Peptides against a protein of PDB entry 7Z53. Designs and how they scored, part 30

Target 1, 150 residues: chain A of PDB entry 7Z53
Amino acid sequence: PRIKNQADCIPFFRSCPACPGSNITIRNQINALTSFVDASMVYGSEEPLARNLRNMSNQLGLLAVNQRFQDNGRALLPFDNLHDDPCLLTNRSARIPCFLAGDTRSSEMPELTSMHTLLLREHNRLATELKSLNPRWDGERLYQEARKIV

## One batch from the design tools (peptide; aimed at target 1 N52 Q67 D80 N81)

Design b2_p21_4_s3 (made by RFdiffusion4, then SolubleMPNN; from b2_p21_4, 9 letters changed)
Fold by OpenDDE base, seed 3:
Structure b2_p21_4_s3 (fold): chain B 150 residues (1-150), chain A 21 residues (1-21)
Amino acid sequence: as target 1 above (150 residues)
Amino acid sequence: TRKELFELDMEKNGVKYQPYL
């Protein structure tokens, strides 16, 4: 290896190419996206944050959603409640606070914002379906089961 | 996987799994 301090190395694997036939000129990749998705970015890695990301007003096991805005009826991430909100300070005329998510970078990277939004919607959809199938489950059970499926 | 089991359970109940809706 060219790097002397190998303790700092991060292993990286590239997917194998797949050619359906010898006459195929387009190089395809074996889909490795069947791996586990780390949803800690959505639910939070710490218990206090995880609780703040939940809708605790009912026993439906839902994540909290934005109370001011929706995307054509679909949920958006809730706003954070920071004393000195950097998002408000960046553009004072827009008056849009930072989003609250399991990953603090959610408001800094539009890609993360989109991913968090989609997974928020998926969790709430799953929790709703689980409630329909299991009407006796409480909010904690619904939340945990939906979290495991996401 | 748990997701696959959930999809099967939903299918048994006549509900199509629609992710991210």
Scores: peptide ipSAE 0.022, ipTM 0.411, DockQ to the pose 0.026
OpenDDE base, seeds 1, 2, 4, 5: peptide ipSAE 0.021, 0.011, 0.011, 0.020; ipTM 0.421, 0.336, 0.373, 0.470; seed 1 fails the geometry check

Design b2_p21_4_s4 (made by RFdiffusion4, then SolubleMPNN; from b2_p21_4, 12 letters changed)
Fold by OpenDDE base, seed 2:
Order: sequence, then C-alpha cells, then structure tokens
Structure b2_p21_4_s4 (fold): chain B 150 residues (1-150), chain A 21 residues (1-21)
Amino acid sequence: as target 1 above (150 residues)
Amino acid sequence: SRKELFELDLKENGVEYQPYL
C-alpha cells in the first residue's frame, strides 16, 4: 500500500549494524520506510526466491503463507527449509524454524518479521480484491498488480 | 475509508477497476 500521510506510519525498524557512526534509530526508520515502499524484502530481490515466496498452487496471485500456524486466523510467513536452521539451533525446545521472506534475515529481527507479515497479509488482501474486480486475470497478473499497489 | 484508499491505489497504478459488492 501507498502511505501518503506520515501520521499513518508505523514504527518498524531494520537494524543497520553495517552503518557505524550513523544514527541507528534514524537509519532504522529510513530502512523500514524504504522496505515498505519498494517491498523488495517481502517479494524477494531475485526471481528464484520470489517464486518460492508465492503460492503457486492456484491462480490467485497470492504469496505463500504458513501452513502450520496462524495468528488468530491471520496469515503468518511460511517457514524456510534451511539445512542448519539458526532459529532451531537457538531454541531447541521450541523447534520453530526460521521464516521465509524476501530478506533472509527476517527471523532475526522481530520488527522485520512483523512488517513482512503485515505486508504479506496486505498483498493477499489486495490480490483477493483484484480478483473480485478483475475475475479474468490469472495468478501472474494478480500477483504483479498487487505487488505494484503494495 | 480503507476501500477508498484501495480504489485510489488502483487508479494511481492504472489498474482496471469495476465496481463490486
């Protein structure tokens, strides 16, 4: 979605450990805004990853969602299939793997995870509404048009 | 409204729009 009023923004962060000497708070906010605007961290910057983030089981243009868990009926990010999953290693009792997102670091930062989750939901909402508005569009068209709107 | 914002987004991106219930 396009945010035109700054008052409507939410305070998500993206840590920038590679930005020494910079104001981390301001930079985090800028990074979050940039990510929100281009949504590349949600969709993936490379085509192979982008395809893996999509629900390819139908022609609805949806992003893939978690098949094991939901948040009170709302979608969560799908799990990744890492050989040496750091999320599993950090908390062996929980046995919850890392999330799959456009950014491989999504599970390392709760703020990123939250933002990606919200944008996932927004994309799927948009795709659903676009399907209603344009019933003849296939999954690719729905996906691309929703991506443009996010 | 949320619907109005959605419609605005559609217009801004040149997406086909037909009214729906």
Scores: peptide ipSAE 0.021, ipTM 0.458, DockQ to the pose 0.022
OpenDDE base, seeds 1, 3, 4, 5: peptide ipSAE 0.020, 0.019, 0.016, 0.016; ipTM 0.518, 0.546, 0.409, 0.383; seeds 3, 4 fail the geometry check

Design b2_p21_5 (made by RFdiffusion4)
Pose (drawn by RFdiffusion4):
Structure b2_p21_5 (pose): chain A 150 residues (1-150), chain P 21 residues (1-21); non-standard residues A16 CSO
Amino acid sequence: as target 1 above (150 residues)
Amino acid sequence: MEILTAEERQQRVDERLASLD
């Protein structure tokens, strides 16, 4: 109904195999995220990404926020610096990149981005309240406690 | 993956965007 040219095709990349190039093992695929319901979409599933998502400027246990843009005085997700950045293509003149989140698909839909941004704000809210209650807690404890709650 | 401060990450994004103009 839409593609009249049969020499054309719809693009598709096979998933990455767990045992590349093997003739012995039955091919299986890979999960890059923690299977647990643990908010890995907020905090990351690999240690370096997790650190990059954190605010390292103080001992407040906050996730990093966008430094150029706000939503009526509230935090937005930070930008990611991707090589193949599809978000810039949607509006050339706007020059707004994809967001950095615990998962790489946070920008796929604005509706999805709104849920990520919401959980970012909630973490920082909890960490702020927990600091008021327990001034002796360092940045790591505040981070872990808020993460546990989220 | 490299570990960067928020300011460093933002700077690299700004540099990338400036080079597109």

Design b2_p21_5_s1 (made by RFdiffusion4, then SolubleMPNN; from b2_p21_5, 7 letters changed)
Fold by OpenDDE base, seed 2:
Structure b2_p21_5_s1 (fold): chain B 150 residues (1-150), chain A 21 residues (1-21)
Amino acid sequence: as target 1 above (150 residues)
Amino acid sequence: MEILSQEEREQLVLERLQSLL
């Protein structure tokens, strides 16, 4: 059924269908993903968010990391800059903002935070190794190639 | 309300993720 009241709709969209030849029995979707794991929750699905998740201060192709805290020298997710930060509101004594990630629920669920942190570390590891192997690559290429591997 | 120190905040962040990282 088509819902006519658009004001009450949450926009969930299906991908474009693809027809593989003469067999129309199974409706396939266009696969735009090059990696086995969809890491859109780490990189963001929108370009502005994706840029905010990157370390743009250098040409190393790294994702942004927390500037205030580390885990024994290992990176943590950066903090978000929300006007009404729910993390700050719920625990005012700690004054720990919500984490910034491709998924807005990152700070809501510790499991997601942990997964995002691990994938962040892996991306930065890969980007660093790729830079070592390819010193002439710029930050954009390093970022994209690391993203493809993750 | 007493504000947590930097070390206490760091510990809180790490404790939240300790079981999963």
Scores: peptide ipSAE 0.125, ipTM 0.701, DockQ to the pose 0.030
OpenDDE base, seeds 1, 3, 4, 5: peptide ipSAE 0.019, 0.020, 0.017, 0.000; ipTM 0.521, 0.474, 0.528, 0.175; seed 5 fails the geometry check

Design b2_p21_5_s2 (made by RFdiffusion4, then SolubleMPNN; from b2_p21_5, 9 letters changed)
Fold by OpenDDE base, seed 1:
Structure b2_p21_5_s2 (fold): chain B 150 residues (1-150), chain A 21 residues (1-21)
Amino acid sequence: as target 1 above (150 residues)
Amino acid sequence: MKILTTEELEAEVLKRLASLL
């Protein structure tokens, strides 16, 4: 970045340009999401992100949940681990990091956060029910089958 | 114990959800 002092700045990175041709009059952005209705807002559009969103500590096929906070015993989205976390920079008093979800916008508005939280809860509910119905399924199958339902 | 198909699982989940309404 050209700006060295970031103490009072919100880190906002310009989207990477899509350059479909030589005669570009309009700068288009690269789509970082899938072109499918595939619940990528929950599961991510890239394998590394998808893996980070999963609870890999067991074979229950669950998504990762917040380790610091709960909503009356109900799961919340896990926190992201961003170097320049915009949530920490915008609200220094609360010191709450941005949430990690399949969609990076999960922390932009409370409504989005709520929807992502609900979908995470639903996935984990489904995976739990699927495990109950199919005790011999491994974590990968549970995750994928829950994902198909969501 | 029989492994349920995706469709059977969905149906069972939906049935349970409906029972909560």
Scores: peptide ipSAE 0.000, ipTM 0.242, DockQ to the pose 0.019
OpenDDE base, seeds 2, 3, 4, 5: peptide ipSAE 0.000, 0.000, 0.000, 0.000; ipTM 0.290, 0.256, 0.224, 0.264

Design b2_p21_5_s3 (made by RFdiffusion4, then SolubleMPNN; from b2_p21_5, 8 letters changed)
Fold by OpenDDE base, seed 1:
Structure b2_p21_5_s3 (fold): chain B 150 residues (1-150), chain A 21 residues (1-21)
Amino acid sequence: as target 1 above (150 residues)
Amino acid sequence: MPILSTEEREALVLERLASLE
């Protein structure tokens, strides 16, 4: 990075430009999300992210949840593991990392955090119910079927 | 045990929606 002092800066990177043609008068950014209404804000738009969002420790098809904090027994979004975590940089006293969600903006506003948390809870609820209804389903099927409903 | 049908999956969604009212 060109800025050496990162102590008081948010690591905000400019979006990569999309250059569809030679005659570009307006700089457009690349869309990192899917073009579909597919709840990618919950599940991610890329396979590695999608995998990181899943609880892979069991075959229940659940999304990963916060391991440090809960909301009156209810799940919260897991923390991300960013090298330059903007949440840690902006609030050093709280030392709370950014949340991991399908949408990287999940920690930008409390409203987004709340919605993503709600959807995570709903997925896990659905997966749990689906497991109850279909005890023979494996974790992958539970995850995918819950995802289809969300 | 029977596999949940598409209709049954939809019923779960409807139940959730009904609980919000």
Scores: peptide ipSAE 0.000, ipTM 0.197, DockQ to the pose 0.019
OpenDDE base, seeds 2, 3, 4, 5: peptide ipSAE 0.000, 0.000, 0.000, 0.000; ipTM 0.187, 0.191, 0.137, 0.256

Design b2_p21_5_s4 (made by RFdiffusion4, then SolubleMPNN; from b2_p21_5, 6 letters changed)
Fold by OpenDDE base, seed 1:
Structure b2_p21_5_s4 (fold): chain B 150 residues (1-150), chain A 21 residues (1-21)
Amino acid sequence: as target 1 above (150 residues)
Amino acid sequence: MEILSTEERQALVEERLASLL
């Protein structure tokens, strides 16, 4: 540490720089989540989670949606499949599981739930439009291009 | 990060979609 007086300092350390190349004009930090615009709350930061967030039953590039409930025909977040689901444990009368999202906190705050729902809807809208414009695109390409736009 | 208006965001989306055609 370059600071001489450490008695009144909180021991926080600066993140290590990420140096992908020799000509780095902008100092980046090591990112443990995602490589692009951090939409990990929507798409997940890990491959298994990302796969679970996708609708893999077709080649439309869509995110998974709730199979039990809809909001006036509009998609809702899918439910998670947790053995010890905290949502089920905290409210046994409602019997509503936690929502599955890239951010595990999506079920903790209605605001987060709403934002994730909106972004899910937007992704699926974009993927649908992209499919209409590009009928030959496969589900992976549709998903990735929609993700880039979101 | 500049907060884009709904209209600006829509325009950006449309532009990006058009670029993929």
Scores: peptide ipSAE 0.000, ipTM 0.205, DockQ to the pose 0.017
OpenDDE base, seeds 2, 3, 4, 5: peptide ipSAE 0.000, 0.000, 0.000, 0.000; ipTM 0.246, 0.226, 0.128, 0.197

Design b2_p21_6 (made by RFdiffusion4)
Pose (drawn by RFdiffusion4):
Structure b2_p21_6 (pose): chain A 150 residues (1-150), chain P 21 residues (1-21); non-standard residues A16 CSO
Amino acid sequence: as target 1 above (150 residues)
Amino acid sequence: SEEEMKAFALDDERLREEQAE
């Protein structure tokens, strides 16, 4: 009903195999995330990304926030610096990149981005309250406790 | 240019790294 040219096709990449190039093993696929319901979409599933998502400027246990933009004085997710950045393409003049989050699909829909941004703010809210209660806690403890709650 | 296109992402990352210093 839409593509009248049969020489055309819809693009598709096979998933990456767990055992590349093997003739012995039955091909299986890979999960890049923790299977647990653990808010890995907020905090990341690999140690370097997790660090990049954290605010390292102080001992407050915060996740990093966008430094150029706010939503009426509230935090937005930080930008990611991707090579193939699809978000810039949606509006050339706006020059607004994809967001950095615990998962790489956070910008797929603005509706989805809003849920990520919401959980970012909630973490920082909890870490702030926990600091008021327990001034002796360092940045790592505040981070872990808020993460545990989220 | 590419840098102009990614200016917000580059500035955002640079500011976060400077604040960590």

Design b2_p21_6_s1 (made by RFdiffusion4, then SolubleMPNN; from b2_p21_6, 10 letters changed)
Fold by OpenDDE base, seed 3:
Structure b2_p21_6_s1 (fold): chain B 150 residues (1-150), chain A 21 residues (1-21)
Amino acid sequence: as target 1 above (150 residues)
Amino acid sequence: SEEELRRLALEDEALRRAAAL
């Protein structure tokens, strides 16, 4: 249903259906993780932020991951380095900083955090596969090509 | 997708061939 009060609306992306061949149309959702039109929320829209979101310790074209925590062996978003971290101030006992992402809202909603985390994992997966296929590519090319695929 | 990965690999191969000429 359409929300009438646009002042209280938050934009939400929904993938398009895909119709594979044959006379009987079978609706499939396009994989949003590998065909996201605008992934600026993951990579950042400004170059300084984009660089901070990358793993610059190697030439693998990876995005930075959390160095303290993992989710059952899978990557989580890195923590931000805010002087006055609002996430730390909100719950002082938990001592969990805000996550660093291309969208500053990523730490405000668990749904956004989850989406960013999934796309982070997908990028790093793609970069890893591209490295296997193209071992001579440097980190910049791996990063850019993986970004194009996402 | 895997098809996009293969496409990129082929592009890389083409670039290598061009550089070798």
Scores: peptide ipSAE 0.025, ipTM 0.526, DockQ to the pose 0.019
OpenDDE base, seeds 1, 2, 4, 5: peptide ipSAE 0.019, 0.024, 0.021, 0.025; ipTM 0.471, 0.521, 0.470, 0.517; seed 2 fails the geometry check

Design b2_p21_6_s2 (made by RFdiffusion4, then SolubleMPNN; from b2_p21_6, 11 letters changed)
Fold by OpenDDE base, seed 3:
Structure b2_p21_6_s2 (fold): chain B 150 residues (1-150), chain A 21 residues (1-21)
Amino acid sequence: as target 1 above (150 residues)
Amino acid sequence: SLEELRRNALEDKRLLEQAAL
């Protein structure tokens, strides 16, 4: 898939050339999603941010989740702690701050928020499964191995 | 697949245990 204005395009590489099936559209979409899953968008590209995105209260290798809200019992992204939070300022009655993610734009685009939320859930699912398979692994190992799989 | 993932995880576990011995 290509956009009309190539000057504004952000290049990404195909990551699943051996995907089964002859439907190139599905393959392209999967490639786009996996390319979008630049791990930095979910996990953060800087170590301080990456640590803030993790649940450090245990040794389960989990990413931090929202402590105030859930989506029908499922996890949501944690809130950021911004001085002069723009999300709070745009709608003072809602009193909902910006979400914290590897990409600072996560709260600005609902599509990114949704994708990051799904990947958060997937990471935590994988970490939980890895803990079951490897009960002696510490939180760092679980986190890193889950990150490699996502 | 999840099955492949489990196999890889078990292999990693064995390698870690061998390294710890």
Scores: peptide ipSAE 0.023, ipTM 0.498, DockQ to the pose 0.019
OpenDDE base, seeds 1, 2, 4, 5: peptide ipSAE 0.021, 0.017, 0.020, 0.019; ipTM 0.499, 0.399, 0.492, 0.401

Design b2_p21_6_s3 (made by RFdiffusion4, then SolubleMPNN; from b2_p21_6, 11 letters changed)
Fold by OpenDDE base, seed 2:
Formats: sequence, structure tokens, C-alpha cells
Structure b2_p21_6_s3 (fold): chain B 150 residues (1-150), chain A 21 residues (1-21)
Amino acid sequence: as target 1 above (150 residues)
Amino acid sequence: SEEDLRRLAIEDQRLRELAAL
């Protein structure tokens, strides 16, 4: 079930509530663990997606964060903008869109959502620290260096 | 890690110093 308190908790939702069994969840979890090394699930493997996942409003090298909700003051994944958003369609009363991440399955698996959220926070933490250490670095440098550390 | 951050900061400083020569 979806977390009700959006202010204090990560708003988990599954885009595929009718997934037939544990096989998909197990496989996705295993795949996430395998891909954890390159962090492509967070940053995106394709350049257009990678750009959409970044905060381009400043030169801080940050990843984009949710503009509507936080987890007790901490960042959450941004929402995607899908034509037929399965998260909106499967639970019309909640009216919460799917999350945007490097892995399209982020809203299908709460485990992945949690992991992506943690890595998002870590990246932004690293970028912030790098900015403090190197104030002259631009957003691209901060983003790339933080990505390398993650 | 914090150690990685420090390494990067030191390296950046060195690079800037070299570029200024």
C-alpha cells in the first residue's frame, strides 16, 4: 500500500499492482543489485534522460528533486510526466504520478524507489560538499565529480 | 567518502596552481 503521510514518509506506489508474482520483484531486485555498481539507475544511461534527472536551474551539479513532497525535510525523487501515467491510473484517488529515475522501474518497486532516493540524497550531499571545497567548480564539474564518487 | 572529497580538493588546488604557472 501507498504511504499516506507524504510529508514524513517516502510516497511509495507501484505502477504495476497486478504483477503476477514474486518473480518479477525478485528479478528486479537482483538486477538492481547488479547495476548498483555503475549507478545508472540513478543517473540514467542515456543522455536525454540524464539531463532530465538533473537540476538545471543552477550551477550546483544537483540531481532534480521532488517539488511537491519531502520526507521529513529530505529530498524525494521527482515526478515523471507520462502521457498515460500508470501510477495515476491505478490509484486515481491518490493522484500521485510515477517517479522519474534512471531506471524506469523506479515506481514499480518500492525497494528501487528507496534505493534511488537514498542515492539521490547522497549525490546531492556530495555535490554540496564538493561545492564547498571547490567554489569555482561549475555545475557540470560538480555533477560529474559527485557521480564518480557515488 | 570524506576522504575522496579531500583528495579531489587537493588535486583541484594543485591543478589550479599548475595552470597559473
Scores: peptide ipSAE 0.024, ipTM 0.530, DockQ to the pose 0.018
OpenDDE base, seeds 1, 3, 4, 5: peptide ipSAE 0.025, 0.021, 0.021, 0.026; ipTM 0.507, 0.499, 0.494, 0.536; seeds 1, 4, 5 fail the geometry check

Design b2_p21_6_s4 (made by RFdiffusion4, then SolubleMPNN; from b2_p21_6, 14 letters changed)
Fold by OpenDDE base, seed 2:
Structure b2_p21_6_s4 (fold): chain B 150 residues (1-150), chain A 21 residues (1-21)
Amino acid sequence: as target 1 above (150 residues)
Amino acid sequence: SLADLRANALADAAARAAAAA
């Protein structure tokens, strides 16, 4: 299922009919939460993915945000660029691709997407504040320091 | 609170920057 009202709702996607409280949902959430300590579900555990999750257009140490959609002015996860995007195939009319996150399951469960989105916003908030406090820090320093805080 | 923890972490980060300057 997918949220079709892109004007009023975050374009969340579910790749499978997992309901809150179900074993499937709980299992996926537990898997995501196991990485919560280091926030690898947000930042990625592999360097190539980690780089793709960053905003490389500036030296602000920000994570990349969605370029098409916002949540009442707030950032959303960027879309991935998959050749065979399963999210697009699931609902062709909705035309909402999979989100890009450190956790590949982010598009499979809106709960995960929501959490990743919140932490994305928090990281970018922290990086912005750190830039204000430490104007000489480059993007790498800002990114790493914000990551440590998250 | 989480907000307090974040504030403290930010302060620590700022302190590290100051020490490195």
Scores: peptide ipSAE 0.026, ipTM 0.646, DockQ to the pose 0.021
OpenDDE base, seeds 1, 3, 4, 5: peptide ipSAE 0.022, 0.022, 0.022, 0.021; ipTM 0.597, 0.578, 0.445, 0.460

Design b2_p21_7 (made by RFdiffusion4)
Pose (drawn by RFdiffusion4):
Structure b2_p21_7 (pose): chain A 150 residues (1-150), chain P 21 residues (1-21); non-standard residues A16 CSO
Amino acid sequence: as target 1 above (150 residues)
Amino acid sequence: PLEFQPRPHPHPDLPPVPSGR
């Protein structure tokens, strides 16, 4: 009904196999995230990403926030610096890149981005309250406690 | 919906580090 040219096709990449190039093993695929319901979409599933998502400027246990833009004084997710950045393509003049989040698909829909941004703010809210209660806690403890709650 | 306003003042914290995944 839409593609009249049968020489055309819809693009598709096979998923990455767990055992590349093998003739012995039955091909299986890979999960890049923690299977647990643990807010890995907020905090990341790999140690370097997790650090990049954190605010390292102080001992407050915060996740990093966008430095150029705010949503009526509230935090937005930080930008990611991707090589193949699809978000810039949606509006050339706006030059707004994809967001950095615990998962790589946070910018797929603005509705989805809103949920990520919401949980980012909630973490920082909890970390702030927990600092008021327990001034002796360092940045790592505040981070872990807020993460545990979220 | 989320809105994007330029910050009136520089943000005090260190800039975020991107992942580039």

Design b2_p21_7_s1 (made by RFdiffusion4, then SolubleMPNN; from b2_p21_7, 7 letters changed)
Fold by OpenDDE base, seed 2:
Structure b2_p21_7_s1 (fold): chain B 150 residues (1-150), chain A 21 residues (1-21)
Amino acid sequence: as target 1 above (150 residues)
Amino acid sequence: PLTFDPLPEPYPDAPPVPVGR
């Protein structure tokens, strides 16, 4: 995703945040990565999972976001509900469960967690913009149209 | 390291993400 506003900084694992004032090389790298990513990892390849990844509380076509935490006002992935959550077991002091994403490896590889987070935010940004442009679209239409753009 | 800012509880529904580029 493209970051133009200074307020829209996105932290990244093992990298500098994607900010307008950050290293151009890093920003270009992030943008390049997102351009070649198969977004199926974000949305899920199976319909039951895809539904669980959506925000079904409204008709805004959004992906679900974390309901406990944010990152400087920005969305994080929702938590999964796993029996014997390996993320909790690995670091009990952190008490952070595994994230829910389209790829089960999202919590196993920090790089994937970061990328999923970026794409989550981009989808929700797009869906919000599409809602503004097309006020009569329902949540399904917004979700699908945003998904096609990502 | 990844840091987390706790949201106000209860946080029933996710608000719309601001449109920003």
Scores: peptide ipSAE 0.046, ipTM 0.523, DockQ to the pose 0.219
OpenDDE base, seeds 1, 3, 4, 5: peptide ipSAE 0.021, 0.030, 0.014, 0.017; ipTM 0.435, 0.417, 0.413, 0.394; seed 1 fails the geometry check

Design b2_p21_7_s2 (made by RFdiffusion4, then SolubleMPNN; from b2_p21_7 with E3V Q5E H9E H11Y L14A)
Fold by OpenDDE base, seed 2:
Structure b2_p21_7_s2 (fold): chain B 150 residues (1-150), chain A 21 residues (1-21)
Amino acid sequence: as target 1 above (150 residues)
Amino acid sequence: PLVFEPRPEPYPDAPPVPSGR
């Protein structure tokens, strides 16, 4: 349902155009933020991307983390490997590549980056705890079970 | 505004299953 009064708009629904007159950019941001509720943009909607977002170096069911930077000892999103990295081109002095996430806009929107980072940490936390509870689960089982909880 | 709250405890221990999908 659409809310007639824009002052009463609730930007919380992805599937419904709640506010008439909203531009595409604002709509995309709202949709992207609400997509975190189902965590689909964290894990990726396509299998090849989903695999690239995982830590395949072990059988712990973890998502990949940044290998260059941490946030006070806590994990950050891994970097992508783009030929023409727009993040590097927009600010050449910073020399920070785009992040790899389930949503390509993660590096363009700090809000998305923050939420993806939090959910990344939560997934890895859950996978670690599930490993302790179920020591014989392989990486795929740990990953899928943690994904279901998130 | 989005609010993130950590999940409390994960699922309790279950019989180990090698298949995850």
Scores: peptide ipSAE 0.026, ipTM 0.393, DockQ to the pose 0.033
OpenDDE base, seeds 1, 3, 4, 5: peptide ipSAE 0.018, 0.015, 0.019, 0.022; ipTM 0.397, 0.385, 0.384, 0.374; seeds 3, 5 fail the geometry check

Design b2_p21_7_s3 (made by RFdiffusion4, then SolubleMPNN; from b2_p21_7, 9 letters changed)
Fold by OpenDDE base, seed 4:
Structure b2_p21_7_s3 (fold): chain B 150 residues (1-150), chain A 21 residues (1-21)
Amino acid sequence: as target 1 above (150 residues)
Amino acid sequence: PLVLEPRAEPYPGAPPVPVGR
């Protein structure tokens, strides 16, 4: 079915081909960031959630990271604090609570968890670089500028 | 629903994960 309301459309663009200049029939493509990224899944669509996802202990504009675990020295999503945490109840032996993210499904679907984690790391990387380039920027500006780039 | 159990390395000296609040 054709979507008639353009407001319901998410733009996607096909990457350019990487032509080897040979008779190779396999079409390779140059990967580019051309697709739309819904940042609400990472940053939260509601202001209270968005604040809870930020590291407010400093002026570095960072998103909060897990304080209990890392992945090969890299950041993981912070844990939520739910009264009846379904993650803890699902597997009591694992004792891993649900992740806190902009999407409530962050702990339900591994692909979402991975995407959120990657974008968390990218945001914090960008914020760190922006701080080095602009030492006088405060945490709010660093956060917002990094968010715009993501 | 199904809930993810992540693979992770604990921080040195990290306290045990609380069983909900």
Scores: peptide ipSAE 0.086, ipTM 0.652, DockQ to the pose 0.096
OpenDDE base, seeds 1, 2, 3, 5: peptide ipSAE 0.007, 0.030, 0.032, 0.008; ipTM 0.329, 0.400, 0.431, 0.327; seed 2 fails the geometry check

Design b2_p21_7_s4 (made by RFdiffusion4, then SolubleMPNN; from b2_p21_7, 6 letters changed)
Fold by OpenDDE base, seed 2:
Structure b2_p21_7_s4 (fold): chain B 150 residues (1-150), chain A 21 residues (1-21)
Amino acid sequence: as target 1 above (150 residues)
Amino acid sequence: MLRFDPLPEPHPDAPPVPSGR
């Protein structure tokens, strides 16, 4: 939804202003759609987080993937290491911890999780392809070039 | 819908797994 009166809204840095009566779910979805263009929800908007989202165990320019689970042979987002994990607390039967992503809300909405997961897979696919095409590129170059394409 | 299929334990001498999928 477009906000007509900015004076009644609280401005946010990476989001549309929050207005009284606004649907939080809809706003989060819009934010995700807008950030889809630059995939900032996947890579993170801050350098410390961005580094934590990368696979630093090799020079392949990959994003980190889940080390416990796959989705029908495909990668999942890595788990975060939260002391009081709200994802575990809210749904104890599922026992799925919160995911680590560029958007901290990734674990709160399955739709966001799915989108983040798809973009994670696409980045890693692209990085792998770029490595094949450019075997002399280091991990940083592969990561950045893949990020530009996503 | 995402599935959560458990992965086998990695071999201690296994190299880092490239995940391009």
Scores: peptide ipSAE 0.224, ipTM 0.611, DockQ to the pose 0.245
OpenDDE base, seeds 1, 3, 4, 5: peptide ipSAE 0.212, 0.200, 0.194, 0.166; ipTM 0.599, 0.590, 0.581, 0.565

